# Ledger of designs, part 29: peptides against a protein of PDB entry 8YR4

Target 1, 309 residues: chain A of PDB entry 8YR4
Amino acid sequence: PRGSPALQLVVLICLGLMGLERALNVLVPIFYRNIVNLLTEKAPWNSLAWTVTSYVFLKFLQGGGTGSTGFVSNLRTFLWIRVQQFTSRRVELLIFSHLHELSLRWHLGRRTGEVLRIADRGTSSVTGLLSYLVFNVIPTLADIIIGIIYFSMFFNAWFGLIVFLCMSLYLTLTIVVTEWRTKFRRAMNTQENATRARAVDSLLNFETVKYYNAESYEVERYREAIIKYQGLEWKSSASLVLLNQTQNLVIGLGLLAGSLLCAYFVTEQKLQVGDYVLFGTYIIQLYMPLNWFGTYYRMIQTNFIDMEN

## One batch from the design tools (peptide; aimed at target 1 R181 L240)

Design b2_p15_6_s4 (made by RFdiffusion4, then SolubleMPNN; from b2_p15_6, 13 letters changed)
Fold by OpenDDE base, seed 1:
Structure b2_p15_6_s4 (fold): chain B 309 residues (1-309), chain A 15 residues (1-15)
Amino acid sequence: as target 1 above (309 residues)
Amino acid sequence: SAEEERRKEIERERS
């Protein structure tokens, strides 16, 4: 935002809060580890109570793995409202200016309400895409990289390798299955629009349909369109279930491999019991935002295609 | 799951 120093400061604060969220994503598992180790060692109550209180405070700041429930995330979202409104208004004015530069022939062929709906979709698509990239996609990728570095430095190279392979496989399968699903979703949306258009055309021509007693014929044609839509809807929904189960399986295998390796190193006294709990907690914490990655990727692809048309 | 329902809701609001 070049024109407002106040909005630039808000952007910098939001970036600082995003950095704090990344730090919390590392610190929360560490403090949870420390609690488990202190409990195992039967440490003095004062040390345990301070560590538990600190953990609960950090967990309040972080929130749940969805990122929407933490105090820091809520504060970031609140501060970002003004930046989003500024960006949305700027995009809307650019689209509006571009619409005024279009030929009279383009405007005469379209209803004003359709033009406004295209402009609103375009504005929402651009603003939504930017928000998803900056606040969901980039932070999730950063958390994965931070996780690989952390496990490689503080555990063993084998843990870093397991996380790397698990997350790489997860992301690759998420992209491939999401691209495959996008075909079914587009077919579903096209058939939905065709079914709606047919219903509207039949109702607008009600007098003609009544004159020819063609009501039963129009109902049967509408029924056929619904059956065709439901066949495509089923494929879309079934492909979503397949994506979710594939994602769950990959994370489950990564969690299994890493948890077994961690348990083995604890039995060899190379790691503490708290380190086992840290690994499980950290992997589950990475899983929560990754579930949405396929949705974000699809939204990004859809919004890019909608901007090119 | 609640996440799948929220995905479907976000998917419906954008169609």
Scores: peptide ipSAE 0.029, ipTM 0.701, DockQ to the pose 0.104
OpenDDE base, seeds 2, 3, 4, 5: peptide ipSAE 0.028, 0.032, 0.027, 0.029; ipTM 0.691, 0.714, 0.695, 0.698; seeds 2, 3, 4 fail the geometry check

Design b2_p15_7 (made by RFdiffusion4)
Pose (drawn by RFdiffusion4):
Structure b2_p15_7 (pose): chain A 309 residues (1-309), chain P 15 residues (1-15)
Amino acid sequence: as target 1 above (309 residues)
Amino acid sequence: STLLELYESIPSSTV
């Protein structure tokens, strides 16, 4: 924010809260390991109670699920509401002030609905791009790197390889399948618009009664168009199911390999009982934000082209 | 009307 000083402080607080969320993402599974290790060794009730309370408090600060739930990141959403309102207003006002100064030939040439749709979509694009990228993409790519470093240095060497390969395969397959699916989605959307146009045309022109008893003909053409649309929709949704299945298979293989290696190492007195639940919890924690990357890829590309317009 | 019913029966995409 160029103008106001009160909002730069809020931006800095938001970035600090994002860092704190990354620290909590690292911290919570460590406390879960400590609780399990204390539990297996018959520890007194005092230290166990205090450690349990601390763990519960950390789980409360972190998202109880999917990271979009915690007290942190919600304070962030509140402050970002206050900040993103300023940018939205400024961009809308700039567009509206520019559209009122262009010459007459320009306005006589182009329609109003198209010009206004471009502007609205542009403002939404800038807002969504800032939010998606800064608060949902980069933090996840930071979480993957931090996890790789933690497992490769403080846990063992092989688990770094396991996490690295799993996440690399996940990202690569997600992008590869997403481009194909986008082609299918566009093909389906064009037909959907054509079907809607046919239905609107048949409704507007109540001449079907005049030039024939052509109600059945209008109904038949509508049914054919609906069937074509349904075929294209089935293709698109089946592609979506395939994407979900391949992502799930990749994560499952990574979890299987890590769990087996951790169990074997625990039986050989190399690792403690808590390290198993540490690995499991951390792998699930990494998986949860990764579920929404094909959508982020699609939305970033679309919003980039819209902003360019 | 048959034409209005057709109009209202337009499916929406699930994807």

Design b2_p15_7_s1 (made by RFdiffusion4, then SolubleMPNN; from b2_p15_7, 8 letters changed)
Fold by OpenDDE base, seed 2:
Structure b2_p15_7_s1 (fold): chain B 309 residues (1-309), chain A 15 residues (1-15)
Amino acid sequence: as target 1 above (309 residues)
Amino acid sequence: SVLEKLFNELPESTV
């Protein structure tokens, strides 16, 4: 933001912390490999203790794996609160100023409380989308690229190819299945809104329903609407399970192929036992943020389609 | 209208 040098410095610090997170994502598996190799070689306790202590410290900085957020991520999130608040307030003021430029006829046709609720929802959506793009999507793509480069440079080119094919197939299938799922979710949301509108209409007309003794008819009509909703909900939920299983299968096949290749190279004495553990640890570490990629892609797609309309 | 649709789409956690 051009108006506050302090906020510009905070953004630069947050970008530096994001770079540090990427470095930690490479270093943590390397130190874990080194521990396994030192244990295998029966290295002296002093070297092992130093490497373990360094690993635990790096793992504390990184976090992840156990559902805990790392120190670096927490510090970044804390510093970003001020930037998010500034961005939110700026978007809110822009929306509010634009609402004041709209014709009196537009304001008379809408309840002021609905307009404010639309503005608040708009601001939170834009700020949320920006945060997901900057802190989840871009870093995840960067970690994949860094992973491919690392495996291509320090392992045989075949490992880089396996990771590339696995991640490319994972991302492609995640996009395709998410686009397919979006149809079921839109149908579900439309039927939910229609079912809710019928329930509200029946409750607002309660006196009329009671006058005609139509209570049984309204209950049966509501039951039919619920059954139709549940049929669409089942399709939405089943399609989510299918997405998760497809993702798990792709990662499982990539992990299998790479683990077998690692094991083979360890038997040929071309790789150490620690390199097998590194590969498995690194692939699992890349997989964790990718679980959210389908959600991020859908949010991005919905937000773009909705901003164009 | 656009922004109301956006918020009714709760982020389904893939988890």
Scores: peptide ipSAE 0.009, ipTM 0.439, DockQ to the pose 0.048
OpenDDE base, seeds 1, 3, 4, 5: peptide ipSAE 0.000, 0.012, 0.000, 0.000; ipTM 0.313, 0.452, 0.301, 0.361; seeds 1, 3, 4, 5 fail the geometry check

Design b2_p15_7_s2 (made by RFdiffusion4, then SolubleMPNN; from b2_p15_7, 6 letters changed)
Fold by OpenDDE base, seed 2:
Structure b2_p15_7_s2 (fold): chain B 309 residues (1-309), chain A 15 residues (1-15)
Amino acid sequence: as target 1 above (309 residues)
Amino acid sequence: SVLEELFNSLPESTV
């Protein structure tokens, strides 16, 4: 934003906080490993207590688990509100200015409520897309790359390869299955709109339906439309379950292969018990943001299509 | 509508 040095500073702070989140994603598993190793070695209580306290503090900064946001993420989100509002307002003003440049003939052919709805959808789509790219997609890809590098350097090339193959297969299957299921979702939405239109037309013409005693016919026609909709809804929902199960299977196989290899190297005294726990913890930590990747990918595609229209 | 359905399909923890 060229007009406000304060907003530029906030963007730089948010980028710094994103870098800190990436560092925490590496440090938290390392400290957890160190706790397990200290417990295994029966280390002095003072060293253990310091490491546990440091781990809990880092975990508070990171957050983690299904649905819990960390302090750093919350602080980033809070600071970003002003940047988002500035971006939204700028897009709204650009759209509004462009609407005023359009011919009177275009405005007379459209209802004012439709024009405002186009402006609101355009602003929401751009702001949403930017937020998803910057805060979800790019960080998740960065964490995967950092994970591959970390495992390749500090474990063995085989662990880096397992993570690379697992994540590459996960992303590829997520994209392919999401594109495949988009067909079922479009068909469902089209049939829903057609079913709603038929119900509205029947209700608007209720006097005519009453005059011809056609109520039973309209109810049966609506039942047939519902059954057809539910058949498409089932395909959409079943395709989502198939996506989730495919994702779970890929992560499960990667976790199995890596955990068995880690357990083998611990048995050969090449790795410590804490390194086994590190691997499992880090893979689960990479999986959490990836579980949403299919939703983000679909949202990105929808927002791009809505911006082209 | 489509965005509202998309927002309503997000778990309450992201709103």
Scores: peptide ipSAE 0.007, ipTM 0.415, DockQ to the pose 0.049
OpenDDE base, seeds 1, 3, 4, 5: peptide ipSAE 0.000, 0.000, 0.007, 0.000; ipTM 0.320, 0.411, 0.400, 0.368

Design b2_p15_7_s3 (made by RFdiffusion4, then SolubleMPNN; from b2_p15_7, 7 letters changed)
Fold by OpenDDE base, seed 2:
Structure b2_p15_7_s3 (fold): chain B 309 residues (1-309), chain A 15 residues (1-15)
Amino acid sequence: as target 1 above (309 residues)
Amino acid sequence: SVLEQLFNSLPESTV
């Protein structure tokens, strides 16, 4: 942001915190491996206690699990509030200035509430897109790349290849199936709006319906519209289950192949027992943000369409 | 807010 050195410093701190999150994503599995190796070797309690304490502290900084945010992520989110507010206000003022440059004829042809709704949608779409790109998409892709590099260097090229193939197939299938299911979702939303419009029209004209004793006809027409909606809803919901099952199958196959290969190398004394636990932990950790990737992809597409309108 | 929309955006596994 030009004009506020304080906000520029906050952006730099947020970028530094994002780098720290990437480092934690590598360090946490490494420390967990080290605990397993120390337990296997029956190491002295002092070394074990220090490593466990360090692991728990790093895990607190990272966070993890479904829905828990770490301290570093929370601190980043807190600091980013001021940057987001500055960006939102700047976009709102640009849109508002542009609206005042438009001809009086354009303003007379539009309701004031529609103009404000366009401004709010434009601001929300830009700010939303920026937040999804910077905080979700880019970090997730960076973690995948770091994971591939790490496994290729410290395990074997075969582990890097398994992670690469698994993640590439996961991302590709997520995009393809999400694009395919978007057709069913659009059809469902269109039929929902049509069903609501028919119900509103029937209720607004209830006096006419009463006059003609057409209540049974309107109820039957509404039932037919509901059945048609439920047929589209089922397709939308079934396509979501298919997406989730496809994602689970890809991760399951990648985890199976990598775990079997790791177990084999542990049996050949090329890897330690902790390295088996590291692989499983790291793959599960990469999978957690990927569960949201389809939602992010859809949100990005919607925000782009809303910015063009 | 975009943050409330982000927090209220259920994962695709739940939507």
Scores: peptide ipSAE 0.010, ipTM 0.481, DockQ to the pose 0.052
OpenDDE base, seeds 1, 3, 4, 5: peptide ipSAE 0.000, 0.010, 0.006, 0.000; ipTM 0.303, 0.462, 0.391, 0.354; seeds 1, 3 fail the geometry check

Design b2_p15_7_s4 (made by RFdiffusion4, then SolubleMPNN; from b2_p15_7, 7 letters changed)
Fold by OpenDDE base, seed 5:
Structure b2_p15_7_s4 (fold): chain B 309 residues (1-309), chain A 15 residues (1-15)
Amino acid sequence: as target 1 above (309 residues)
Amino acid sequence: SVLEQLYNDLPESTV
C-alpha cells in the first residue's frame, strides 16, 4: 500500500509468516519421521522426549494440516485485517469516483440500487481475487514445488517424478472438470433466478390469482419450475462428486505408487521406516489445500467475469 | 464480505 509505511511493514511481516508456513510444512514431516525412527531403534527417552516436544511445538505453529488453524496462520490473518480494509476502501473510493465521472444519461438508464450493487460486487471481486491469489493459490503452488525439490534431493528422483506427475495431473483435471462443471452451474443459477422471479410475480399478483381461483395452476407451474431446477441441481451436484472422485483417484494412485516404491526401498534397507511415514504424511498434507483448488479456480473465473461487466 | 463468503464457502471436496 502506497502512503503507509506501517501497512507496508505489515505486508512484509505477512510475507515472512507465509515463508515460515512453507518451512513448517517441510519440518513437521521430518520431525515425525525422526520420532518413528527413534521409536524403531529404541532410542534413549531423553532424545525421544526432546524430539516429540519439538514436533508438538512445530505442529502447534503449523496447525491441523490445512494451515488455516495454526498459530502462524492465525497471526498472519490477524495482521492482514488492516491491509485488507485499506485495499477495500481504496477500491471502493476508486469505483465511487468513477461512477461520479459517468454521464447523467448512464445514471438515468440504471437504478441507483443496481449501480451500488455493481460497485459492491466490483470491490468484493477485486479484494477476493487478490486474497485468493496471494494466500491460497501461490502458497499451494509453492508447497508443491518445495515438495518436488525435497523429494528429488533427499529421496530418489523417482519420488520427485511421482509427486510432479500426480500434482500436474491433479491440477490439470481440476481445471478441466471445473470449466466443464461451470456450464451446469450457470444453467442452474439461471433457472433458480427464473423460479424465484415466478414465485415473486405470483405472490405480488395474489389478489388476481385468488379472484380467478388459479391457485392450483400457479402451484403446478411452480412445481414444474422446481422440478426443472432440481434436474439442473442434480447435474451440478453430480459433476461435483465426479470432480471429487477424480481428485481422490489421482491422489490415491500417486500415494499407492509412491508408498509401494518407498516400501520396496525400506525392504532393501535403502530407506528407513520413518521415510515411509514421511512420504505418506507429506502427500496427505499437500492434498488438504488442493481440495480447495477447484473452488479457488471457480472464484477467480467468477471474479474476472464480474470485473469485465 | 468476500472473505466471509470465502469462509462460508464449503470446500468442493467432501474431505
Scores: peptide ipSAE 0.020, ipTM 0.567, DockQ to the pose 0.038
OpenDDE base, seeds 1, 2, 3, 4: peptide ipSAE 0.020, 0.008, 0.023, 0.006; ipTM 0.573, 0.457, 0.603, 0.394; seeds 3, 4 fail the geometry check

Design b2_p15_8 (made by RFdiffusion4)
Pose (drawn by RFdiffusion4):
Structure b2_p15_8 (pose): chain A 309 residues (1-309), chain P 15 residues (1-15)
Amino acid sequence: as target 1 above (309 residues)
Amino acid sequence: SLAEYIAENAITNTD
């Protein structure tokens, strides 16, 4: 924010809260391991109670689910509401002030609905792009790297390879399948618009009664158009199911390999009992934000083209 | 009627 000083402080607080969320993402599974290790060795009730309370508090600060739930990131959403309101107002006012100074030929040439749709979509595109990228893409790519480093240095060497291969395959397959699905989605949307147009035309022109008893003909054409649309929709949604299945298979294979190796190492007295639940919890924690990357890829590309417009 | 039929069989997008 160029103008106001009160908002730059809020931006800095938001970035600090994002860092704190990354630190909590690392910290919480460590406390879960410590609790399990203390539990397996018959520890007194005092240290166990205090450690349990601390773990619960950390789980409360971190998202109880999917990271969009914690007290942190919600304070962030509140402060970002206050900040993103300023950018939205500024961009809308700049567009509106520029549209009122263009010459007459320009206004006589283009329609109003199209010009206004471009402006609205542009403002939304800038806002969304800032929110999606800064607060949902880079933090997750940072979480993957931090996890790779933690597992490769403080846990063992092989688990770094396991996490690296699993995440690389996940991202590659997600992007590859997402481009194909986008082609299918566009093909389906065009027909949906055509079906709506046919229905609107049939409704507006109550001449069907005059030039024939052509109610049945208008009904049949509408049915044919609906069938065509349904075929294209089935293709698109089946592609979505395939994408979900391939992502789940990749994560499952990574979990299986990591769990088997960790169990074998625990039986050989190399790792403690808590390391198993540490691995499992951390793998689930990495998986939860990764579920929404095909959508982020699609939205980022669309918003980029819209902002360019 | 034609209007009722069209309203009952209105298309929706679930994707």

Design b2_p15_8_s1 (made by RFdiffusion4, then SolubleMPNN; from b2_p15_8, 6 letters changed)
Fold by OpenDDE base, seed 3:
Structure b2_p15_8_s1 (fold): chain B 309 residues (1-309), chain A 15 residues (1-15)
Amino acid sequence: as target 1 above (309 residues)
Amino acid sequence: SLVDYILENAIVNRT
């Protein structure tokens, strides 16, 4: 981004965070291996507890790899919002300015077909996503219930309780934060439609704009509309990062509590090392579909909002 | 997730 030293600094910080994420991708497996070795060697509880706590902290920062909702990834995504908005606004203004420089003959020949094609691609994708949501949401809820039953029966009631509390809190916070985000999304969509309408009106009135040499005025009005849109988009995107971070925190706390409890029971010879590995793997496997569930719930909510309008 | 972001953007860009 040429012209803003603040945005250049943000890009450098984002690159640094990407480097940190790569380091975490190496460190997390190493710490996991070290836990398995310490459990196998029957190491003292203090050393084991510190290694488990450190692993869970690193896993919280990582979030589970590329595209995960890890703290470092969320922080990177949050900081990148302003850089993306700057780039998007610049591209949109360049396209809009270029469209006004094109001949009247170009505008008359291309008017009707492209606008309809954008609308039709919107609706078909919404329906396909709804079907995908239903087929992934129900199995995910079933997997959570099966997990609670499994851990309650084969481990201890305490593990079932940890999974139950973690998943219940995760789902509750996902719903509450998604309902809160829906307000920002509605405001964003309304302003997007208004910004699009202004662009369409300016392009439909191309002859009048050309006659009055008002191209620069229309571009400035469009810039103001984009800035207003981007203010709402930032709130929507920042609220999404907050949702993902809240979800990551809840899973991190559940993983911490359960991993410490597993490690303790292994030291007391009540559980095997394999049971510790099973618990950690299963919680991570539950987390991945649940992360998608938050997306799915948002898509369902959007489709309901778009059907109400 | 990144997929959440991609799917939200795909939905928002397709509406």
Scores: peptide ipSAE 0.023, ipTM 0.641, DockQ to the pose 0.028
OpenDDE base, seeds 1, 2, 4, 5: peptide ipSAE 0.036, 0.021, 0.021, 0.021; ipTM 0.694, 0.597, 0.619, 0.622; seeds 1, 4, 5 fail the geometry check

Design b2_p15_8_s2 (made by RFdiffusion4, then SolubleMPNN; from b2_p15_8 with E4D T12V D15T)
Fold by OpenDDE base, seed 4:
Structure b2_p15_8_s2 (fold): chain B 309 residues (1-309), chain A 15 residues (1-15)
Amino acid sequence: as target 1 above (309 residues)
Amino acid sequence: SLADYIAENAIVNTT
């Protein structure tokens, strides 16, 4: 936002809060580890109570690990409202000015309602894309990198490698399967629009349909359109289940490999019991935002395609 | 992702 120093400050605060979320994602598992270790060592109550209280406070700031329900995330989202509104208005004004620069032939060939819908979709697309990139995609990638660094520095290099391979495979498969799935979703949406348009056309021509006793014919045509839609919907839904299961398997395999390795190192007294809990907790925390990554990637792709049209 | 399922259902419910 070039025009308001106040909005620039809000952006900087939001970036600072994003950095704090990244720190919390590391600290929460560490404090949980420390609690488990203190419990195992039968540490004095004062040390345990302080660590537990600190953990709960950090967990309140972080939220449920999705990053969506934590105090810091909520504060960031709240502060970002003004920045989003400024960006939205700027994009709307740019689209509106561009529409006014378009030829009279372009305006005569399109209904004003379609033009407005394109403008609204364009604005929503750009603002949504920016928000998802900055607040979801980039932070998730940062958390993965921080996780790899953390495990490589504080655990054996093998843990960093497992996390790296697991997350790289997860991201790659998420992208590939999401791109494959996007074809089915587009086909579904196109058929949905065609089915809706047919229903609307039949209802608008109700008098003509009644005059020709063509009700059965229109119902049959609508049924065929629904069956075609449902066939595409099934492919979309089945492809989503396949994506979910593929993601779950990759994370499950990573969690299994890392947990077994951690358990082995604990048996060799190279790691503590708390380190096992830390690994599992941290991987689950990385997995939670990654569950949204496919959505974000698809939204990004959809928004880019909607901007090219 | 589960989020994709929720988001698709939410988008379908908002259109």
Scores: peptide ipSAE 0.067, ipTM 0.729, DockQ to the pose 0.042
OpenDDE base, seeds 1, 2, 3, 5: peptide ipSAE 0.061, 0.067, 0.059, 0.052; ipTM 0.729, 0.727, 0.719, 0.719; seed 3 fails the geometry check

Design b2_p15_8_s3 (made by RFdiffusion4, then SolubleMPNN; from b2_p15_8, 4 letters changed)
Fold by OpenDDE base, seed 3:
Structure b2_p15_8_s3 (fold): chain B 309 residues (1-309), chain A 15 residues (1-15)
Amino acid sequence: as target 1 above (309 residues)
Amino acid sequence: SLADYIQENAIVNTT
């Protein structure tokens, strides 16, 4: 935010908190590994209790796999409220100023309520886009990169390769299938709006429909519109199931390949039992944000389309 | 994604 040093500091703090979340995403699995290793070695209670307490504290800061419920994430979200409000207000004022610069002819051709709705949508789209990019997309990509580096350095290059291939395939298929689904969703939404408009028009012309005894005809026409809508809705829903299943298969294959490789290296005494648990935990932790990636991608696309209007 | 499922169902429930 240009012009407010306080808000710039809040942005820097929020960026620092995002960096801390990334560090926690690495540390939590490491501490969980250490617990498993200490349990396996039958370590003294004091060392075990300290490691467990530290793990639980780090897990409290992280908030689990969604990242949205952790103390650090909550603190970030809380601090970001003022930055979001400042950004929203600035965009709204820019849109409002631009609307006042437009010709009288433009204003006379549009209802004031429609103009305000366009301004609100524009503001929401810009602020939403920025929030999704900064807080969801970028951090998720960063976690993947950090994961690849971590596994490549501390395990073996083969683990880094498995994670890289799995995540790259997951992201690529998520994008491709989401773009494919977007066509079905647009068709569904268009038919929904048309069905709703037909119902409203029939109800507004109720006297005319009664005068011609055309009630049965209007009901049948509405039924046909609903059936057409439901056919498109089914395609949208079925395509979503296909996306979810595709994502599940990719992660399942990555988890299988990596887990088998871990088990093999544990058998060769190159890795500990805790390292097997670490890999599984870390992959599941990476999967949780990625499950939202399709939604974020779709929201980004929608917000871009709403900004072009 | 789970989020897409929740959001698509939430939109259907709000509409």
Scores: peptide ipSAE 0.041, ipTM 0.711, DockQ to the pose 0.044
OpenDDE base, seeds 1, 2, 4, 5: peptide ipSAE 0.030, 0.028, 0.034, 0.032; ipTM 0.685, 0.674, 0.707, 0.696

Design b2_p15_8_s4 (made by RFdiffusion4, then SolubleMPNN; from b2_p15_8, 7 letters changed)
Fold by OpenDDE base, seed 1:
Structure b2_p15_8_s4 (fold): chain B 309 residues (1-309), chain A 15 residues (1-15)
Amino acid sequence: as target 1 above (309 residues)
Amino acid sequence: SLEDYLKENEIVNTT
């Protein structure tokens, strides 16, 4: 970003965080291997507990393998919001000023193709969403139920309770935070439509704007509308980072409690090393599709509200 | 979620 040393520093921090993500992608598997080796060697509980705690902390920083839900990725995404907004505003103002140099006929001819493309993307997104709900969300809910039953029957009842509490808290917080953030998204969409309408009205009155040399005035009004939009966009994007971080924290606490309990029962010879691997693998497999649940819940709510209108 | 981010970015990349 030219002209803001603060935003340049934020870009450098984001690049540093991307380097840290790459280091975590190597360290997490190494620490997991070390836990399996320590369990196999029947190492002292203190060494095992420190290695498990360190692994879960690194896994919290990395996230559930998608990269986008880890603490480091959430921090990067949060810091990047202002850099993106600066770039978007600059591009939008350059496009808007260039459009005021073009003829009205160019604007009328492109709108019909753009409306059709938005409609086709809308229909494709709804059909893709329904397919994803059927093939990923419903199976994941089934896998949670199967997991609770499996861990309650074949493991100690404490494992089934940890999975139940972790997944129930995860789903509840996902719904509550998604409902809370929907208010910010609706406000953002309303302001986006109002900003677009102002740009359209300015371009429809192009001849009048050019006749009065009011181009600079229309650009300034459009800049003010973009700044108002970006204030709402920041709230929407920041609320998404908060959702992802809350989800990551809940899974991290469940993974910590369950991994420590598994490690303890392996040291007591009640469970095998393979059971520790099973628990860790199963929790990670549940976490990957659950990250999308908040998106689908919001899209279902939006589609129902749009069908009621 | 990643999809919220991707769909927000797809909407932004389509506008």
Scores: peptide ipSAE 0.029, ipTM 0.658, DockQ to the pose 0.029
OpenDDE base, seeds 2, 3, 4, 5: peptide ipSAE 0.017, 0.023, 0.018, 0.021; ipTM 0.599, 0.628, 0.595, 0.623; seeds 4, 5 fail the geometry check

